Peptides against a protein of PDB entry 5OK6. Designs and how they scored, part 75

Target 1, 215 residues: chain A of PDB entry 5OK6
Amino acid sequence: ELPGLDSQWRQIENGESGRERPLRAGESWFLVEKHWYKQWEAYVQGGDQDSSTFPGCINNATLFQDEINWRLKEGLVEGEDYVLLPAAAWHYLVSWYGLEHGQPPIERKVIELPNIQKVEVYPVELLLVRHNDLGKSHTVQFSHTDSIGLVLRTARERFLVEPQEDTRLWAKNSEGSLDRLYDTHITVLDAALETGQLIIMETRKKDGTWPSAQL

## One batch from the design tools (peptide; made by RFdiffusion4, then SolubleMPNN)

Design b2_p17_3_s3 (from b2_p17_3, 7 letters changed)
Fold by OpenDDE base, seed 4:
Structure b2_p17_3_s3 (fold): chain B 215 residues (1-215), chain A 17 residues (1-17)
Amino acid sequence: as target 1 above (215 residues)
Amino acid sequence: PARLKTGKTAAGLEKVV
């Protein structure tokens, strides 16, 4: 059942879990397409329950570049293309209006950067490959705040690397050369890794030599 | 084979040259 218009407004905008609440690291926030959200605002602010202003189901279709992987379009701007809602507010809206059939929620995490909390709308999608099979990539999403150590562990897990096997990472840079991700304690952000960047996992040979040392 | 020279960058990256 739809709450009263004033109750909806208070719950989404001014509630303890409203749109303007402080960001907290690790919390989930959700994107809502701006036009839909503005239509909802107009509906609940108008005081007229006339169906002419009713926003209908949440439809984020315009935010997606594809309906296969449900990737966001590049260059989306908060306040112009979408609004961010905390999980509670999102779940209320979905409960009241529904979400377009087959469309996934656009869930994002709050990350803590050195001086700011931010909803990470664009996590880094890395192309993980093995040094001996560059044609077989695994796309994996990482936070900018994730360590290179996590990227390495994730690569090992995805490639089913045995615990006794030594591995290290290389990033293909913009010049087409390889940069070794030597420090595993730095973040994806510190390493300046970008979406679509090729990350090569090198496995040490049984003879104790590295494949790259023979290049 | 051109020996990949690796240089450690300030960002903890070793550039393969």
Scores: peptide ipSAE 0.019, ipTM 0.614, DockQ to the pose 0.064
Fold by OpenDDE base, seed 1:
Structure b2_p17_3_s3 (fold): chain B 215 residues (1-215), chain A 17 residues (1-17)
Amino acid sequence: as target 1 above (215 residues)
Amino acid sequence: PARLKTGKTAAGLEKVV
């Protein structure tokens, strides 16, 4: 059921859970395609519920690169391509207007960077591989704020590494060489890891030697 | 065997507990 236009505007724009609310780390925010949102703004500001400016269902199709994996297009800009809404505001809009059939919500998390909270629209997708089988990758999504330790644990889990086996990570750099990720306390951001980057998990041999030391 | 091109090796076995 659609509330009154003024009520909609207050809930989405001016409420304590509106678009302009402060970001808080760990909270979910949602992307809304800009043209839809602007049409909604025009509709609720027009004062006529029967207006031809009715926005219809939320349609984020233009934000996706594909409708298979529902990945965002690269290079989308806040305020140009989309707006960000807190979870409460998003859920209100979805309840009032619906979401285009088959489209998933574009949920993102607020992350805390050293000087700013940010909605992480583009988390890092890493290609996890084993040193002995570079052709079998696991694509895994990480926050820029995730530790290298989490990346290593995730790699161990994906490759079913036994708890007693020692492992370490290498990142393939732009020169095609491998930089060792030896500090597990630094973040994905601090390590300057990028989407599509190959991360190689090396497993220590039973003889106590590292494969990389024999190459 | 796929040869790892080793760049800068900093020494450290990390048991991720």
Scores: peptide ipSAE 0.022, ipTM 0.594, DockQ to the pose 0.120; fails the geometry check
Fold by OpenDDE base, seed 5:
Structure b2_p17_3_s3 (fold): chain B 215 residues (1-215), chain A 17 residues (1-17)
Amino acid sequence: as target 1 above (215 residues)
Amino acid sequence: PARLKTGKTAAGLEKVV
């Protein structure tokens, strides 16, 4: 049974636990398509539960570029295309109205950036390759707050690199040259890494030389 | 000999030029 309309509004728009609450690093937030959310607002503000303004099931279909990988469209804007709800508010709306059949929730994490917290709607997808086999890529998602050290560890794991093998990363830049990611303590953001960027893992030779030193 | 002029960027990047 649906709660009273005023109760729904207060539960979702609550400044302590709802849409307007402060962000906290590591918490989950969910995207809701803007037109659906506005229809819900109109419904609960109308005061009639039997109103023709009933929003029906949550449907985020317009936010997806595909229904196979459920990737978001590029360039979506908060407040224009979607609203962000904390997990509790999202789960209330889903329990009251349902979610479109077969459609996954759009869950995102709050990240801590210099002087700001935000929901990371677009994490970075990197193309990980080995220096000697550029044709075999692993696409891996990272936060902008993830360290280059994590990218390196992830690359080592994906390529089954032995613990005794020494490895380092290169990023292919927009000029087609390579930038060495020598500081593993900086973030993906600090390194200005972008979605679709090629990240090359170089493995040190047994003679102690690097393949790149011979180029 | 591609003179890898490694420029250290302030962001912990060594550019291979």
Scores: peptide ipSAE 0.021, ipTM 0.614, DockQ to the pose 0.063
Fold by OpenDDE base, seed 2:
Structure b2_p17_3_s3 (fold): chain B 215 residues (1-215), chain A 17 residues (1-17)
Amino acid sequence: as target 1 above (215 residues)
Amino acid sequence: PARLKTGKTAAGLEKVV
């Protein structure tokens, strides 16, 4: 059932559970397209529930670049293109107005960066390959806060590497050379890894030599 | 074979040239 307009406003905008609440690492937040959200604001602030300002179902179509993979458009800006809502507020809006048929929610996580909490709208999408088969990539999403150690473990899992096999990572840089990801304790952010970047998993030979040492 | 020259970066990365 749709609650009263003042109750909707308080539920979505209150500083404790609404849009203005502090970010906490690991929490889920959701994107709402800005035009829809502004229409909703006008509806609930207008005080007339029967008004022509009714926003209809949530439709984030303008935020997606495609309806196949449901990837976000690049360069979207908070407050301009979308509004971020905490999970509770999002679920209220969806329960009240619905979500466009077949459209997935745009869920994102709060991450802890050195000086700020941020909703990570654009996680890093890496292209994982083996040094022996550069033509077979696995695209995997990582947080900027994920360790290189996690990237390595994920690569090992995707390529079904045996536990006894020793592996290391290389990143292809903008100059086309390879940077070895030597420190596995640094983050994806610290390593300056970017979306679409090629990450090469090198497997140590049975003779104890590295393939790259013969290049 | 061209010896891959490795350089260390401040971020714990080794550049292969």
Scores: peptide ipSAE 0.019, ipTM 0.615, DockQ to the pose 0.063

Design b2_p17_3_s4 (from b2_p17_3, 6 letters changed)
Fold by OpenDDE base, seed 2:
Structure b2_p17_3_s4 (fold): chain B 215 residues (1-215), chain A 17 residues (1-17)
Amino acid sequence: as target 1 above (215 residues)
Amino acid sequence: PARLKTGKTAEGLEKVV
């Protein structure tokens, strides 16, 4: 059952718990397609539940580049293409109107950057490979706030590296050279890692030498 | 920074030796 229009508006737009709620690191927020959201605003502000302004189910189809992996289109802009809602508000809207059949929710996390909190709409997709098998990549998403140490641990896990094996990372740069990621305490952002970037995990040889030291 | 030139070969770092 749909709540009263004023109740819907207050629950979704309330600055304490709704759309205007302060961002908190680690919280989930959800994308809603802007035209749908504007239609909903018009509906609830119109004061007539029987109005032809009824928004129907949430349909985020225009935000997706594909319906296989449900990847977002590049270059989407908050306030133009989508609205961000906190989890509570999103769940209310889905409960009231439904979500288009087969579409996943577009969940994103709040991240804390040095001077700002933001919803990370576009996490970094890295191509993880081993130095000895560049043809087998694992695509893994990371936050810009994730450490290089986490990238290394994730690579070790994906490639089933034994705890006693020494590993290190290299990033392929735009010039086609490999830059060694020496500091594992810096973030993905600090390392300037980008989506689609190849990250090579080098494993130390049993003789104690590094493969790259022979190049 | 240690920069390795990757030879354009699709094969792993070992075949550049």
Scores: peptide ipSAE 0.038, ipTM 0.701, DockQ to the pose 0.292
Fold by OpenDDE base, seed 4:
Formats: sequence, structure tokens, C-alpha cells
Structure b2_p17_3_s4 (fold): chain B 215 residues (1-215), chain A 17 residues (1-17)
Amino acid sequence: as target 1 above (215 residues)
Amino acid sequence: PARLKTGKTAEGLEKVV
């Protein structure tokens, strides 16, 4: 059953779990398409339960680039294309209005940056490859706050690298050259890694030499 | 350091990354 319009407004906008609540690292927030959200605002602010302004099911279709992988379109702007709601507020809206059939929720995490918390709407999608098979990429999503050490561990796991094998990473830069990721303690952000960037895992040879030293 | 392509808010507040 739908709660009263004033109760909906208070839960979503002004509640302890509302849109304006402080961000906390590790918490989930959800994207809601802006037009739908504005229709909901108009409906609950209208004061009458007039069905003419009823927003219907949440529909985020315009935010998706594709309906296969449910990737977001690039360059979406908060407050123009979507609003962000904390998990509790999102779950209330879904419970009240439903979500469009077949659409997944657009869940994102709050990350801790040096001076601010942000919702990470666009985690970094890296193309992981082996030095000996550049044509077989594994796309893996990372936070900007993830370490290069995590990227390396993830690459080793995806490529089934044996524990005794020594490995290192290279990033292909915008100029097409390879930059070695020497420090595994820095973040994806600190390394300036971007979505779609090729990350090459090099495996040390049995003779103790690196393949790259022969190029 | 390359600035994160942060999502801008309509108000110019960078609440997103």
C-alpha cells in the first residue's frame, strides 16, 4: 500500500535515510532517472492523490547504454540525468511504485577520497591481458580507491597464474607506450588509470628473465 | 594526477565520481 504523500516526501527527501543524508564510505546508493523523480516530486507535492501525476514504475531506461550488460551511458550528470538515493530510500520507492520489468537497480558505492566522500557512479573498467596474448582481454571493474596490488591479484586470479609465478603490470598510455606500474600500493586513481585502458600482466620466464627485456 | 571524470551535480557540487 502507498503511504500518504507527505509521508513519502518525508521518507525520501527529509528522513534520516533521505536523499540529503551524509555519504558514508562503503554504503550503497542508487540512481533514479531524473524525469521519473521529478514526476514523483510533482505527485507527492500536489497534495491530492490525483492519478494524472502518478509517476508509475521507476524506469531508468534512458540511463543505460545497453540492455545486455546494463552499462550506464557516459557523461551522465547528477541532478540533470539522475538523482542519487540511499539504499533505504531506493527500497521504499521500489516497494511503492515498482521497477520497470527486467531492469536491474543501478547500485553504486560511496568511496573515500582524500578530502571527500563521493558516490562512484563510474568505477574504472580495465582491460586485463597477458603479455603473450594481447587479443584476449578480461574486462574487470575496479574502484578508483582500489590498489594496483588488487589489480595485480585480480589479474593473476583471472589468468589462473600459479602462486610461484612472478608477475608485474604495465599500463598502455594515451600515446600508445607502456608505463610500468612499479608501486602496487598506490590506487587506481593515483596511477591515473581510466575506463577502457589496457593493463598488461607480464609473467616472469623460468630462466628468471622478463619478456619485456627482449623487446 | 588526471582528474577523475567526476559526475557534476546541477549545482556544481561534485558528489559523484
Scores: peptide ipSAE 0.039, ipTM 0.671, DockQ to the pose 0.021
Fold by OpenDDE base, seed 5:
Structure b2_p17_3_s4 (fold): chain B 215 residues (1-215), chain A 17 residues (1-17)
Amino acid sequence: as target 1 above (215 residues)
Amino acid sequence: PARLKTGKTAEGLEKVV
């Protein structure tokens, strides 16, 4: 059963627990398609529960590039294409109106950048490969705040690298050359890694030499 | 420690494997 319209407004549109709530690093927020949200606002502000302004089920279809991988379209803008809601507010709306059948929730994390918290709508998708098999990639999503050390550990795990094997990363740059990722403590953002970028994991040879040193 | 340093071409690495 739907709560009263004023109760809905107070649960969703408030500065403490609703849409206007301060961002906190590590928390989940959810995208809601803007036109649906505006129709909901008009419905609850109208004061008539039987109004023709009833928004129906949440439908985020216009935010997706495809219904297979549920990737977001590029270039979506907060306040134009979608609104962001904290987890509690999202779960209220889903419980009241439902979510369109088969659509996943669009969950994103708050990240902390040097001077700002933001919801990371577009994390970085990297193509992880081994130096000896460039044709077999693993696409893995990373936060801009993730360390190169996490990228390296993830690559080692995906390729089943033994703990005693020494590995290092290279990034293929826009010029087609390879940049060594020496510092594993810097972030994906600091390394200027981008979606679709090839990241090559090099494994040290048993003789203690690196394959790339023989080039 | 150098954060990033330009290495060899990708084609060079492909020839080693």
Scores: peptide ipSAE 0.029, ipTM 0.629, DockQ to the pose 0.544
Fold by OpenDDE base, seed 3:
Structure b2_p17_3_s4 (fold): chain B 215 residues (1-215), chain A 17 residues (1-17)
Amino acid sequence: as target 1 above (215 residues)
Amino acid sequence: PARLKTGKTAEGLEKVV
């Protein structure tokens, strides 16, 4: 059975445990499509459980770019296209109304930025390539808070680089030039890396020379 | 207005993240 309409409203919109709950780093939040959420608001505010305003199951179809990879559409805006709910509130709504068959939940993490917590709706998708085979990319998702050192380790793992091989990263900038990622302790955000950006892993030659030093 | 939990504005300009 569905809870009483007032109880649903209080559970989901309560500022302590619902939509307005403070963000905490590492916690999961979930996207809910805005039109569905507004229909739910109208239903629970109407005071009639038998009303024609029943929202049905949660359907996030309009937020997805495709139903294969379940990528979000670019440029979605909080409060216009979707709302964010903490895990507890999301699980309540799913338990009450269900989720559209076959759709995954849209889970996102709270990240800690220098002076603010944010829900990272769009983690950075980098195109990892080797310097000697620019035509074979691996798309890998990173948080803006991930270090360049993690990007390098991930690239080494994806390309099966042996532990004794020395490697370094280059980022292709908007002008098409290559910027050397010298500091591996800075974040993806601090390095201003963006989704779709090409990241080139260079491997040191056995003779101790770098391939780029010959260009 | 409730503070946005994301860094995105209605204009599609990313604030921080």
Scores: peptide ipSAE 0.060, ipTM 0.696, DockQ to the pose 0.021

Design b2_p17_4_s1 (from b2_p17_4 with S1R H5V E12A E13A)
Fold by OpenDDE base, seed 2:
Order: C-alpha cells, then structure tokens, then sequence
Structure b2_p17_4_s1 (fold): chain B 215 residues (1-215), chain A 17 residues (1-17)
C-alpha cells in the first residue's frame, strides 16, 4: 500500500534523510531518471492519489547506453537527466512504485575529494595491459579516490603475477608518451588518469633489468 | 626514467620482444 502523498513527499524530500540530506563519504546514492521523478513530484503535490499523474514504476531506461552492460550514457547531468537519492529514499520509492523489470538500480558512492563530497557517477575505466601484450586489455573501474597502489595490485591480480615478480605501471598519454606512475600513494585523480586510458604493467626481467630500458 | 616518448611502432616492437 502506498503511503499518503504528504508522507511520501516528506520522506523523500526531507532534509534529514531525503534528497537534500548531506553527502557522507562511503554512502550509497541512487540515480532516478528526471522525468519520472518530476512526475512523482506532480503526483504527490497534486493531493489526489486517484489522479492521472501516477508515475508508475521507476524506469531509468533513458540513462543507460545499453541493456547488456547497463552502462550509463556519457554526459548525464544532475538535475537535468537524473536526481540523486540516498539509499533509504531510493528503497522507499522502489517499494512503493517498483523498478522496471530487469533493470538494475544505478548505485553510486559518495567520495571524498579535497574540499567536497560528491556522488561519483562516473568512475574511471582504465585499460590494463601487460608490456609484452599491449593488445590484450582488461577494463577495470576505479574511483578517482583509489590509489595507484590499488591499480597496481588489481593489475597484478588480473594478470596472475606471482608475488616475487616486481612490477610497475606506466600511463600511456595521447601524445605518444609513457609516464611512469612512480608514486603509488597518490590517487587516480592526482595522477590525472582518464577513462579509456591505457595503463601498462611492466614486469621486471629475471636479470634485474626493466623491459622499458629498451625503449 | 619517468617519462618516455614512444611511437606506436616502438611500443609494438617492445610488446613483441
């Protein structure tokens, strides 16, 4: 059963636990397609539960570029294409109206940047490769706040690198250079890594030399 | 070396080595 319209409005728009609540690092927020949300607003503000303004089930179809990987379209804008709701509010709406069958929720995390919290709608997708097989990439998502050390560990795991093997990372730049990601303590953001960027894992030779010495 | 300027051909050769 649907709660009263005023109760729905208070629950979802309440500044303490609703859409306007402060962001906290590590919390999950969810995207809701803007037109659906506006329809819901009109419904609950209309004061008539029997009105023709009933929004139906949540349908985020227009936010996805495909229904296979359920990746978001590029360039979506908060307030124009979608609204962000905290987990509690999202779950209320889903419980009240349902979510389109087969469609996954669009969950995103709040990240802490130097001066602000934000919902990271677009994590960085890096193409991980080995120096000796540049044509075989593994796409992995990272937060802008993830360390280069995590990227390296992830690469080592993905390529089944033995613990005794020494490895390091290079970022390929568009201008035709490789920058060594020497400091593993800085973030993906600090390193200015971008979605689609090739990250090369170099493995040290048994003779103690680095393959990149031949470049 | 922290930065290496490379061509696609050099990278291909490196990858093949």
Amino acid sequence: as target 1 above (215 residues)
Amino acid sequence: RERIVVTDEQLAAWSAS
Scores: peptide ipSAE 0.429, ipTM 0.919, DockQ to the pose 0.827
Fold by OpenDDE base, seed 4:
Structure b2_p17_4_s1 (fold): chain B 215 residues (1-215), chain A 17 residues (1-17)
Amino acid sequence: as target 1 above (215 residues)
Amino acid sequence: RERIVVTDEQLAAWSAS
């Protein structure tokens, strides 16, 4: 059942778990399409529960690039295309108004950057390949804050690399060059890796040489 | 070598080796 309009406003906008609460690393936030949210604001500020301004169910359709993998459109801007709500606020709205049938929630994580917290709306999607089979990729999503070490471990797992096999990563640049990701302690952000970028896992040869020596 | 300049053909040849 819908709570009173003033209660809704206080819960979503001004509550301890409201839209304006501080970001905390690791927490989940959710995207809400801006037009719907503005309609909701108008509805609850109007003071009439029977108003024609009733927003209906949450519909994020315009934020999605497709309905197959539910990827977000590129270039969406907070405050213009969507608003961010903490999990509690999102769940309240969903419980009150519902979510459009078939649409998944758009859940994102707060990440810690050197000076700020940010909701990572666009995690990095990398194409992991082996040096000896560049045509067979595994697409994996990473946070900008994930280490290169995690990328390497993930690649090793996806390709079923045995523990005794020595591996390293190369990032393929847009200009065609390969940069070796030699420091596994830096982040995806530090390495400036981008969505759609090819990451090549090189496996050391049995003779102790690296295949890349032939490049 | 931390950076290698390669062509797509070189990468293809590498992958096939």
Scores: peptide ipSAE 0.432, ipTM 0.919, DockQ to the pose 0.843
Fold by OpenDDE base, seed 1:
Structure b2_p17_4_s1 (fold): chain B 215 residues (1-215), chain A 17 residues (1-17)
Amino acid sequence: as target 1 above (215 residues)
Amino acid sequence: RERIVVTDEQLAAWSAS
């Protein structure tokens, strides 16, 4: 059952628990397509529950580039293409209006950056490969706030590297050069890693030499 | 920062070695 229109507005727009509430690191927020949200605003502000301005179910179709992996289109802008809602507000709207059948929620996390918090709408998708098999990639998403150490651990896990094997990472640049990611304590952001970038895991040889010495 | 300048052919050869 739909709550009263004033109650809906207060629940979703309330600055303490709604859209305007402070961001908190690690919390989940959800994207709502802007036109739908504006239609909802018009509906609840109109004061007539039987109005022709009823928004219908939430449909974020225009935010997706595909219906296979449900990836977002590039270049979406907050306030223009979508609004961000905290988990509680999102779940209320879904409960009241429903979500388009088969369409997943667009969940994102709040991240802590220097002096600011933001919802990370576009995490970094890295192509993880081994130096000896560059043709077999594992696409893995990372936060900009994730450490290079986490990227390395993830690569080791994906490629089933044994604990005794020594490994290190190289980032392939657009110009073809490789930069060694030697500091594992810096973040993906600090390393300036980008979506679609090839990250090569090099495994040390049994003789103690590195394969990259042949390059 | 350790940087290696490589061509696509060098990377392919490295991967095949």
Scores: peptide ipSAE 0.432, ipTM 0.919, DockQ to the pose 0.940
Fold by OpenDDE base, seed 5:
Structure b2_p17_4_s1 (fold): chain B 215 residues (1-215), chain A 17 residues (1-17)
Amino acid sequence: as target 1 above (215 residues)
Amino acid sequence: RERIVVTDEQLAAWSAS
C-alpha cells in the first residue's frame, strides 16, 4: 500500500537510512533512473496523491545497453543519469510503485578504497583463459578491491584445476606483451587491470617446467 | 613486473601447443 506523500519523502531522503545515509563497505545500493526519480520527487512534493504527476512503475530502461545481459551503458554519471539508494529505500520504492516488468534491479556494492567509500557501479570484467586455449574465455566480474589471489582462485575454479596443480596468471597488454601477476596480495586496481583484458592462467607442466619458458 | 614480449604468432603457437 502507498503511504502518505510526506512519509514517502522522509523515508527515502533522510540522512540516517535514506539516500543521504553514510556508505558502508559491503552494503548493497541500487540505481534508479534519474527521470523517474525526479518525477517521484515532483509527485510527493506536490502533496496530491491523485496528481497527474504520479510516476508509475520504476523504469530503468535507459540505463541498460541491452536487455539480454542487462549490462549498464558506459559513462553513466551519478546525479545526471541515476541516483543511488540504499537497499531499504529501494525496496520501499519497489513495494510502493513496482518495477517495470522484466527489468532486474541494478544492485551494486559499496567498496572501500584508500580513504573513501564508494558504490562500485562499474566492476572490472576480465576475460579468463587458459594458456593452451586462448580462444575460450570466461567473463568474470571483479571488484577493483579484489585481490589477484581471488582472480587466480576464481580462474582455478572455473577451469576445474586440481588442488595439486600449480598455476599463475599473466595479463595480456594491448601492445602484445604479457605481464606476470606474481604478487597475489595486490588488488585489481593496483595491478591496473581493465575491463575486457585477457588474463591467462598458466598451468605448470608435470615435469616442473612452465609453458611460458617456450615463449 | 616480469614481462614477456610476445608476438601474436608466438601466442597462437603457444595456445596450439
Scores: peptide ipSAE 0.431, ipTM 0.919, DockQ to the pose 0.945

Design b2_p17_4_s2 (from b2_p17_4, 6 letters changed)
Fold by OpenDDE base, seed 3:
Structure b2_p17_4_s2 (fold): chain B 215 residues (1-215), chain A 17 residues (1-17)
Amino acid sequence: as target 1 above (215 residues)
Amino acid sequence: MERIVVSDEELAAWSAS
């Protein structure tokens, strides 16, 4: 049974666990499709539980580009395409209305940027490759706040690089260049790495030379 | 930042060598 309409409104919009609650780093937030949310608002503001404005189950279908990998469409905008709810509010709505069968929740994390907390809706998906096998990529997701050092360690792990082997990273640019990611302490954001970008892990030769010297 | 200008063709050839 649904809670009272006024109670729903207060809990989701104005409660301590409501939509306007301050962001905290590391917390989980969830996306709700905007049209559904507006329908819910109309329903609870109408004051009639038997009205034709009942929103039904939460359905985020329009936010997904596919129902296989459940990736979000590109270019979605908060307040236009979706709203963000803290975990508690999301779980209330799911409990009250349900989620479309087979559809996963869209969970995202709050990250801490230099001067602001933000829900990271679009983590960066990088294509990791080895310099000697550019055709075999591993897609790995990173936060904008992850260090280049983490990207390098992840690449080394994925390619089973032995501890004694020296490696470094190059970012491939669309304009036809490679930029060496020499500072491993900067973040993915600082390096301006983007989703779909090719990141080349170069392994030092046994003779101590770098393969890139031949470029 | 160390930058190398390279075409996709040159990069592919390098990787295959």
Scores: peptide ipSAE 0.489, ipTM 0.939, DockQ to the pose 0.909
Fold by OpenDDE base, seed 2:
Structure b2_p17_4_s2 (fold): chain B 215 residues (1-215), chain A 17 residues (1-17)
Amino acid sequence: as target 1 above (215 residues)
Amino acid sequence: MERIVVSDEELAAWSAS
């Protein structure tokens, strides 16, 4: 059941779980298409529940580049293309108006960067491969705040590397070079890794040599 | 940072060896 218009406005905009609530690392936030949200604002500010300004169900279709993987379009801008809502506010809107049939919610996490918290709308998707089988990639999503150590552990897990096997990572550059990700304590952001970038996991040979020595 | 210059063809050949 729809609450009163003033109650909706207070809950979504000014509540403890409202749009202007401070970001907290690890929390889930959701994207709402800007035109829908503006229509909702007009509806609740108009004061007439029977008005022609009723927004209908939430439809984020214009934010997606495809309806198969439900990937976001590139270059979307907060405040222009979408608004961000805390989980509680999102769930209220969905309960009140519904979400377009078959369309998944666009959930994102708050990350903490050195000087700011932000909702990470575009996590980094890396293509993980083994040095001896570059044709078999595993696409894995990482936060910009994740360490290279986590990327390495994830690669080891995906490729079922034994604990006693020694491994290291190389990032493939577009210029035709490999950069060794030596420091496992730096972040994906620090390493300037990008979506779609190939990350090669090299496994040390039994003789103690590295395969890359042959390059 | 250690950098290796390698073409796509060289990298493919290396991986296949």
Scores: peptide ipSAE 0.489, ipTM 0.939, DockQ to the pose 0.901
Fold by OpenDDE base, seed 1:
Structure b2_p17_4_s2 (fold): chain B 215 residues (1-215), chain A 17 residues (1-17)
Amino acid sequence: as target 1 above (215 residues)
Amino acid sequence: MERIVVSDEELAAWSAS
């Protein structure tokens, strides 16, 4: 059952628990396509539940690049293409209006950056490869706040590296260079790693030498 | 930071060796 229009507005837009509530690190927020949300606003502000302004089911189709992997289009802008809602508000809207059949929710996490919290709409997708098999990549998403140490651990896990094997990472630059990610305590953001960037995991040889010495 | 200048061809050749 749909709540009253004023109740819907207060529930979703309430400054304490709604759209305008403070961001808290680790919490989930959801994207809602802007035009749908504006239609909803018009509907609930209109005061007539039988209005022709009824928004229908939530449809985020325009935010996706395709309906196969459901990845977001690049360059989407908050307030122009979508609005962000906290999990509770999102779930209310879905319960009231439904979500387009087969379409997944667009869930994102609040991350803590220096001095601010932000919903991380675009995590960094890195292409993890081994130094001896550059053609076989594993695409893995990382938060900007994730450490290089996590990237290294993830690479080791994906490539089934034994605990006794020494590994290190190189970031491939578009300029034709490799930068060694020697500090594992800095973040993906600090290292300025970018989506689509190739990250090479180098494994130390049994003789104690590094393959990269041949470069 | 340790940086190595390498072309895509050199990198490919290295990986294949």
Scores: peptide ipSAE 0.471, ipTM 0.933, DockQ to the pose 0.906
Fold by OpenDDE base, seed 4:
Structure b2_p17_4_s2 (fold): chain B 215 residues (1-215), chain A 17 residues (1-17)
Amino acid sequence: as target 1 above (215 residues)
Amino acid sequence: MERIVVSDEELAAWSAS
């Protein structure tokens, strides 16, 4: 059953689990398409539950590039294209109005950046490859706050690298260069890695030399 | 920072070697 309109407004906008509550690192937030949210606002502010302004089911279809991988369109802007809600508020709206059939929720995490928390709407998708097989990539999602060390460990795991094998990473730039990711303690953000970027895992040869010495 | 300038063709050739 739908709660009263004033109760809905308070829970979603001004409650302890409301849209304006402080962000906390590691928490899940959800995207809601802006037009639907504005329709909901108009409905609950109207004071008549039988109003023709009833928003219907949540439908985020316009935020997706496709219905196969459910990737977000590029360049979406908070407050223009979507609204961010904390998990509790999202679940309330879904329970009240439903979500369009077959459409997944758009869940994102709060990350900690210098002097600010933000919802990371666009995590970084890296293409991990081995130096000797550039045509076979593993697409892996990382936070901007993840370390290069995590990227390296992930690459080693995906490629089933033995513990005794020595490996390092190179980032391929669009300018036609490779930058060595030598500091494993810096973040994906610090390294300025971007979605779709090729990250090459180089494995040291048995003779102790690096394949990149031939470049 | 260690940087190597390489073309896509050179990189492909390197990977194939």
Scores: peptide ipSAE 0.486, ipTM 0.937, DockQ to the pose 0.914

